# Designs tried in a protein design run: peptides against a protein of PDB entry 5A53. Part 77

Target 1, 230 residues: chain A of PDB entry 5A53
Amino acid sequence: LVENVKQALFIPGQSCNKNLHDIMVDLSALKKPDMKRFNRKNDIHPFEDMSPLEFFSEKNDCSLMVLMTSSKKRKNNMTFIRTFGYKIYDMIELMVADNFKLLSDFKKLTFTVGLKPMFTFQGAAFDTHPVYKQIKSLFLDFFRGESTDLQDVAGLQHVISMTIQGDFQDGEPLPNVLFRVYKLKSYKSDQGGKRLPRIELVEIGPRLDFKIGRIHTPSPDMVTEAHKKP

## One batch from the design tools (peptide; made by RFdiffusion4, then SolubleMPNN)

Design b2_p9_4_s3 (from b2_p9_4, 4 letters changed)
Fold by OpenDDE base, seed 3:
Structure b2_p9_4_s3 (fold): chain B 230 residues (1-230), chain A 9 residues (1-9)
Amino acid sequence: as target 1 above (230 residues)
Amino acid sequence: MVEEVKSKP
């Protein structure tokens, strides 16, 4: 079953600022060509009323959405939303720390648009803790692109690294998730007249440290329906 | 729905 590529919609909220706009532009560039961006601010409060997001999901045929908002309590907040049948499946607030880097802060590298990134996850909690499991699931789903067959290794151009920032104990605040994007750069090294293939990882941006905010988890019924293979 | 998520065992 070739799953249709999930389309993403990036939405500036009413409180969207220049920094969030720049982050939105850079992060959404990784989702091209399967991405739409709104140019107008929309007054959406997804944890108060989800209906505007369901409307946008259906109207734009987008099962992925990112709402850009900022407040004193939730600065540089990216709310990631998934829908199933144009109904809200899950939501998570990921607040970008002030130490972020944009694509312009890195050496510009040419890359092919539409290639599926490889993911790496660092931290056992991505496989054990429900919140980090949701984050892992979200990002894998968000950037999966076309389900290309095993020929994917020859087309591997990007690596997205997600790291849990340190250990945590029960009842402690959840550590940030460090989001990093790398390009694989192939070199031919001349060592002793033999050209050996050398691969280097070059950071290309954006560089984002995500603080975890509010979460909406799917109902058990929606989980069962969303995992039903047609 | 969880606000300001803390680690749970």
Scores: peptide ipSAE 0.028, ipTM 0.683, DockQ to the pose 0.037
Fold by OpenDDE base, seed 5:
Structure b2_p9_4_s3 (fold): chain B 230 residues (1-230), chain A 9 residues (1-9)
Amino acid sequence: as target 1 above (230 residues)
Amino acid sequence: MVEEVKSKP
């Protein structure tokens, strides 16, 4: 079963600023060619009314959406939305900390568009805690390219690393998720005439620290329907 | 104001 690659729509909200626009451009570049961006600001409040997002999902054929908003309470907020059957499946607010780095802050490296990134997740909570499980699921879904049976190791160009920033106890604020993007560089090391393949990870950006905001979780019925293999 | 929707690919 070739699962159709999920298309992403990036939407600037009414409060979208220059920083969010730049973050949007850089993050969306990792989703090419399976990405659309709006150029105009849209007044959308997803936790008040989800109907505009469902409309955009259907009309743009995008099961992934990212709404870019900023306020004093929710600065540099990226609301990630997934739909199933063009209905809201889940939503999560991920606020980008001010220490973000853009692709322009790193050494420009040529990259092949459309290669699937490998994901690495650091933190046990990605497998146990419902919020971090949702984040893990979201990012895996978001950056899943074509399910080529050939996970050709030869096709691995990028690694996306997601790290929970420290341990936390029950009732404590959820630690940030550190989003990092690396390119695999193969170097032929000339150590003593044996060309040992040396693989190095080089950070390429963007670099984003996500603070977790509001969450909408799917209904049990939608979970069941979304997990039904066609 | 809602931006005009892009066509399906």
Scores: peptide ipSAE 0.027, ipTM 0.621, DockQ to the pose 0.037
Fold by OpenDDE base, seed 1:
Structure b2_p9_4_s3 (fold): chain B 230 residues (1-230), chain A 9 residues (1-9)
Amino acid sequence: as target 1 above (230 residues)
Amino acid sequence: MVEEVKSKP
């Protein structure tokens, strides 16, 4: 079964500003061609009423959504939403820290649209802590392209790195997740007459440090239904 | 692409 590539919808909220718009454009570029963006601001409050998101999921045939909002309490907030059967499965608020970098802040490198990124996760909590497990699951699900059996090593163009910023104890605020995007650059180095293929990782952006906000977790019943392989 | 609405109709 070729799992259909999940489509993403990027939604500017009513409080969306220029910085969030620019972040939205740059992050959504990594999801091309499987991405839609709204140009209008929509007054959506997912943790108060989820029904507008379910409506957009169904009407746009998108199982992934990102709502862009900003307030004093939740600055540069990206709410990531997943749906199952056009019903809300889970949600998480990821607030972008002020130290963000856009694609324009990096050396322009050409890349092929539609290639599946490789993921790397740094931090044990991605496999043990429920919140970081959800983040790992979300990003893997968000950027999963077509499940072609051949991970054509030849098709590996970029790496997304996600790092938990430091250690934490129970009851402490959850550390930020550092989101980084790298391009694999292959070049032939002439060292001593042997053309050895050299591979370098070059950061291409965007650079985002995510502060974790509010979370909605799926019901046990929805988890069971969503994991039923046909 | 469906038109953007502020809320569910």
Scores: peptide ipSAE 0.025, ipTM 0.611, DockQ to the pose 0.034
Fold by OpenDDE base, seed 2:
Structure b2_p9_4_s3 (fold): chain B 230 residues (1-230), chain A 9 residues (1-9)
Amino acid sequence: as target 1 above (230 residues)
Amino acid sequence: MVEEVKSKP
């Protein structure tokens, strides 16, 4: 079964600012060609009423959405939403810390559009803690390109690294997730008359540190339905 | 005003 590539819709909220717009543009560029963006601000409060997002999911045929909002309590907030059957499956608020870097802050490198990134996850909590499991699942799902059976390593251009920023105990605030994007750069090194293939990871941006906000988790029934392969 | 991206036909 070739899983259809999930389409993403980027939505500026009413409180969307210039920084969030720039972050939206850069993050959405990684989702090309499977991305739509709204240009107008939409007054959406997903944790109060999900109906507008379900409407957008259906009308735009997008099972992934990102709502860009900012407030004093939730500065630079990216609400990541997934839908199943145009109904909300899960949501998570990821607030971008002020230390973010845009694509313009890095050396411009050319990329082939549509290549599936490789993911790396650093932190045991990505496999054990429910919130970090959701984040892992979300990002894998969000950037899941064409399901080629052979992820030919030769076709790997991008690595997305997600790191939990430090250890934490029960009852402590959840550490930030460090989002980094790298390009694989192949070099022929001429060291001592032997051409050794050298691969380097070059950071390309954006660089985002995500503070975890509110979450919405799916019902067990919806999990079961969403995992049913036809 | 809610913005909708028109589906390509």
Scores: peptide ipSAE 0.026, ipTM 0.596, DockQ to the pose 0.036

Design b2_p9_4_s4 (from b2_p9_4, 4 letters changed)
Fold by OpenDDE base, seed 3:
Structure b2_p9_4_s4 (fold): chain B 230 residues (1-230), chain A 9 residues (1-9)
Amino acid sequence: as target 1 above (230 residues)
Amino acid sequence: DVEEVKSKP
């Protein structure tokens, strides 16, 4: 089943600032061509009223949304939203730490737009802890692109790495998720007249450390409906 | 051209 590529909508909130705008531009570039961005600020508070997001999902035919907001309590906040049937499925707040790096902070590399990234997840909690399982599911879904059964390794250009920053115990604050993007660079090394293929990972950005905020989890009924194969 | 679908008023 070739699932249609999920479209993403990036929305600047009323409190969106220059840093968030720059982060939005850079992160959304990884979702091209399956991405839309609004230029105008929208006054949306998704944990108070979800109806504006459901409206945007339907009107823009986007099952993925990212709302960019900032406050004293939730600085540089990216709210990631998924919809099913244009209804809110889940939401998660991921606040970008101040140590972020933009694409302009890295060496510009040419890349083909629309290639599916490979994901790597570091931390056992991505498979066991409900919040990190949701994050893993979200990012895999967000960047999955065309579901081709054959991930031809020959078509692999990008690696997205997600790392849980350290160990944690029950009742402790959830560690940040370190988001890193790499390009695979192939080199022909001339060692002793034999050209050996060499592959290097080059960080291309953006570099984002995500602090976890509020979460909306799907109802059991919506989980069942969303996993029904047509 | 991203059609600015107006937010609900």
Scores: peptide ipSAE 0.027, ipTM 0.644, DockQ to the pose 0.034
Fold by OpenDDE base, seed 5:
Structure b2_p9_4_s4 (fold): chain B 230 residues (1-230), chain A 9 residues (1-9)
Amino acid sequence: as target 1 above (230 residues)
Amino acid sequence: DVEEVKSKP
């Protein structure tokens, strides 16, 4: 079963600013060619009314959406939305910390568009804690390209690293998720006439530290429907 | 074309 590549729609909200726009541009570049961006601000409040997002999902044939908003309480907020059958499946607010880095802050490297990134997750909570499980699921879904049976190691160009920033106990604020993007560089090391393939990870950006905000979890019924293999 | 609307019509 070739699962159709999920298309992403990036939506500037009414409160979208220059920083969020730049973050949107850079993050969406990693989703090319399976990405659309709105150029106009849209007044959407997803935790008050989800219907505009369902409308956009259907009209744009996008099962992934990212709403860019900013307020004093929720600065640099990226609301990630997934739909199933053009209905809201889940939502999560991920607020970008002010220490973000854009692609322009890194050495420009040529990259092939459409290559699937490898993901690495650091932190046990990605497998155990419901919020971090949702984040893991979201990012895996978001950056899944075509399910080519050939995970050709030869096609691995990018690594996306997601790290939970420290340990936490029950009832404590959820630590930030550190989003990092690396390019694999193969160097032929001339060490002593044996060309050992040396692979290095080079950070290419964007660099985003996500603070977790509000969450909408799927209904049990929608989970069951979404996990039904066609 | 990407439809940019404020709300569901």
Scores: peptide ipSAE 0.027, ipTM 0.669, DockQ to the pose 0.036
Fold by OpenDDE base, seed 2:
Structure b2_p9_4_s4 (fold): chain B 230 residues (1-230), chain A 9 residues (1-9)
Amino acid sequence: as target 1 above (230 residues)
Amino acid sequence: DVEEVKSKP
């Protein structure tokens, strides 16, 4: 079964600012060609009323959404939403820390659009803790390109690295998730008359440190339905 | 065309 590539919709909220707009542009560029963006601000409060997002999911045929909002309590907030059958499956608030870097802050490198990134996850909690499991699932789902059975390593251009910022104990605030994007750069090194292939990872941006906010988790029934392969 | 909800006044 070739899973259809999930389409993403980027939505500026009413409180969307310049920084969030720039972050939205850069993050959405990684989702091309499978991305739509709204240009107008939309007054959406997903944790109060999900109906507008379900409407947008259906009308735009997008099972992934990102709402860009900012407040004193939730500065630079990216609410990541997934839908199943145009109904909200899950949501997570990821607030971008002020130390973010845009694509313009890095050396411009050319990329082929539509290549599936490789993911790396650093931190045991990505496999054990429910919140970090959701984040892992979300980002894998969000940037899942064409399901080629053979992810030809030769076609790998991008690595997305997600790192949990330090250890934490039960009852402590959840550490930030460090989002980094790298390009694989192949070099022929001429060392001692032997051309050795050298691969380097070059950071390309954006660089985002995500503070975890509010979460909506799916019902067990929705989990079961969403995992049913036809 | 991407359908945007008009901000209710």
Scores: peptide ipSAE 0.028, ipTM 0.646, DockQ to the pose 0.029
Fold by OpenDDE base, seed 1:
Structure b2_p9_4_s4 (fold): chain B 230 residues (1-230), chain A 9 residues (1-9)
Amino acid sequence: as target 1 above (230 residues)
Amino acid sequence: DVEEVKSKP
């Protein structure tokens, strides 16, 4: 079964500002061609009423959504939503820290649209802690293209790195997740007459440090249904 | 090309 590539919908909230718009544009560029974005601001409060998101999921045939909002309490907030059968599966607030960098802040490198990123996760909590497990699952699900068997190493163009910012103990605030995007640059180095293929990782942006906010977890029944292989 | 979809009411 070729799992259909999940489509993403980017939604500006009423409080969406220029910085969030720019972040939205840059992050959504990594999801092309499987991305839609609204040009209008929408008054959506997902943790109060989820029904508008379910409506948008169904009407736009998008199982992934990102709501862009900003307030004093939740500055530069990206609410990531997944749906199953156009019903809310899970949600997580990821607030972008003020130190963000846009694609324009990096050297422009050409990349082919539609190539799957390789993911790297740094931090044991991505495999043990429920919140970081959800983040790992979300980002893998968000950027997984068509399940082609061959990760053609020849098709590896970019790496997304996600790092937990430091160690933490139980009861402490959850560390930020550092989101970084790199392009694999292959070049032939002439060292001593041997053309050795050299591969370098070049950061291409965006650079986002995510502060974790509110979370909605799926019901056990929805988990069971969503994991049923047809 | 990014398809800009109008928010449906």
Scores: peptide ipSAE 0.026, ipTM 0.662, DockQ to the pose 0.038

Design b2_p9_5_s1 (from b2_p9_5, 6 letters changed)
Fold by OpenDDE base, seed 2:
Structure b2_p9_5_s1 (fold): chain B 230 residues (1-230), chain A 9 residues (1-9)
Amino acid sequence: as target 1 above (230 residues)
Amino acid sequence: MHKPYDLNE
């Protein structure tokens, strides 16, 4: 079953700034061709009223949304939203730390649009902790692209690495998630006159450190419905 | 409840 690729809608909020706009442009470039971007600011407060997002989901046929907002309390905030049947499934605030790097900060490398990235997750909490499980699920869902049964390793161009920044105990603030994007570079290395195939990972950006904010979790009923294969 | 409005239309 080839699942239809989930479309993403990037929405600048009323408080969207230049940094968030630049981050939005760069992150959305990784979702091409399966993304839309709004150019105008929309006054949306998803944790107060979700109805505007449900409207946008339906109107744009996008089951993934990213709202870009910034405040003193929630600086460089990317709210990631998923919908099911154009209703809010889950939401998570991921605030980008000030140490971010844009694609322009890295060596420009050409990439084929539409290739599915490989994901790597570093940190046991991605499999055990509810919040990090949601983050893992979200990013896999966001960038998974077309479900091909064969991840053609030959077609692999991008690796997205997500790392939990350090250990934490119960009751402590959740460590940041380090988002990194690499391109696989294949080249022949000359070693002693023998040309050996070599693969290197080259960081291409963006580089984002996500601070975890507010979360909306799906109802058990929505979880059940979302996992029903048609 | 404000009706959802798309300012990008």
Scores: peptide ipSAE 0.027, ipTM 0.677, DockQ to the pose 0.027
Fold by OpenDDE base, seed 5:
Structure b2_p9_5_s1 (fold): chain B 230 residues (1-230), chain A 9 residues (1-9)
Amino acid sequence: as target 1 above (230 residues)
Amino acid sequence: MHKPYDLNE
């Protein structure tokens, strides 16, 4: 079953600033060609009223949305939203720390648009803790692209790495998630007459440290419906 | 209606 590639809609909120715009541009570049962006700011408060997002999901045929907002309490906030049947499935606030790096901060490498990234997840909590499970699921869903049976490893150009920053106990604040993007660079080293292919990972950006904010979890009924394979 | 734009940057 070739699942249709999920389309993403990037929405600048009313409080969207230049930094968030730049982050949005760089992150959305990884979702090309399967993304749309609004140019105008929209006054959306998803944790107060979700109906505008459901409207945008349906009208734009996008099951993925990212709302860009910033406040004193939630600086550089990227709210990631998934819909099922144009209804809100889940939401998570991921606030970008001030130490972010844009694509312009790295050596410009030519990007081939449309190549699927490989994901790596570092931290046991990605498989055990409900919040980090949601983050893992979200990012895999967001960037997976077309389900081709043949992941031709030969076409792999990008690696997205997500790392939980340190250990935590119950009741402690959840550690940040470190988002890193690498390009696979093949070197032909001529060492001693044997050309051994050397592969190196080169960071290409963006570099984002995500602080976890508010979360909306799906209802048990929506979970059941979303997992029903047709 | 806000036209969705492809970020062709």
Scores: peptide ipSAE 0.022, ipTM 0.654, DockQ to the pose 0.033
Fold by OpenDDE base, seed 3:
Structure b2_p9_5_s1 (fold): chain B 230 residues (1-230), chain A 9 residues (1-9)
Amino acid sequence: as target 1 above (230 residues)
Amino acid sequence: MHKPYDLNE
């Protein structure tokens, strides 16, 4: 079954700044060609009123949205939104730490646009803890691209790594999620006349450490409807 | 719909 590729809409909020804009540009580049970006700032507060996001979802035919905002409490905040039937399914705030790196901070490498990244998740909580399960689901859904049954390993160019920064106990603040992007680089090593294939992972950016903020979880009814295979 | 919650409260 070829599932339709989910389109992403990147929205600068009213408090969007240069750093957030740069992060938005770089992160959205990983979603090409299946992304749109707004150029104008929009005064949207998704945890107060979700209706503008539902409107944008429908008008732009985008089931994925990212709102870029910044405040003293929520600095460099990327609110990730998913819709189902143009209604809000879930939302999560992921605040980018100040130690971020842009694509310009790394060696420029040529890559083919539209190839599916492979994901790696480090941390047991991605499979057990409800918040990290939502993050895992979100990022897999966000970058999934066209559902092809054949993981053509030969077409693998990018690896997205997501790591939970340390262990935590119940009642402790949730550790950050470390987002890293790598390109697979194949080399032919000439070792004594034998050409051995060598594969290296080269970080290409962006490098983002996400602090977890507010979450909106889907209703049980919406979960059931969203998981119904046609 | 579930109410949004803040995990960093």
Scores: peptide ipSAE 0.013, ipTM 0.516, DockQ to the pose 0.047
Fold by OpenDDE base, seed 4:
Structure b2_p9_5_s1 (fold): chain B 230 residues (1-230), chain A 9 residues (1-9)
Amino acid sequence: as target 1 above (230 residues)
Amino acid sequence: MHKPYDLNE
């Protein structure tokens, strides 16, 4: 079964800077080969007019988009967009904190292109809070695609970890989401003549702390249509 | 209304 892997389009906005470009390159590398990148800046403001993104979704056959913008109010902003039938399903602004690390900041490890990562989520709010549920759904959808098949553990090379940074109460600002990428490294340890498999996680980058910005939530009708199994 | 520049053209 050819897994209908969702294609991603990375779009530099008009205010895209060097740091965002570098982040875009590194994050999009994790989505290869199912990724396109635009090289030119596009003047897109998705919370004002969504029509340009719907146009790009249809023209590029991409149901996932990431818009890279930066302003004083929304520094290093990655707007993640999903479409259904080339119409906007949901959007979320995730602003990268200044403490980010690029792939070049880590030990270069060989990776196989096209291997799906395993996800780990730390924080109860990923299952209970609407915003964090959307983030969880988005990232799972972004990197796993529509495959219903159990990921073969033998092919697992990468782990993406997403952690909610601390506790919060109703009415408080939503804590950041800590995005971390690890490679699984298997070692044979000889302990007392028994070869025990040892698995180590090695961080490979990028390291991103996401501040949550604006959100567009799908209509109840769109949710119903998107969850209908074909 | 700024027309989105299709960069693939």
Scores: peptide ipSAE 0.029, ipTM 0.679, DockQ to the pose 0.026

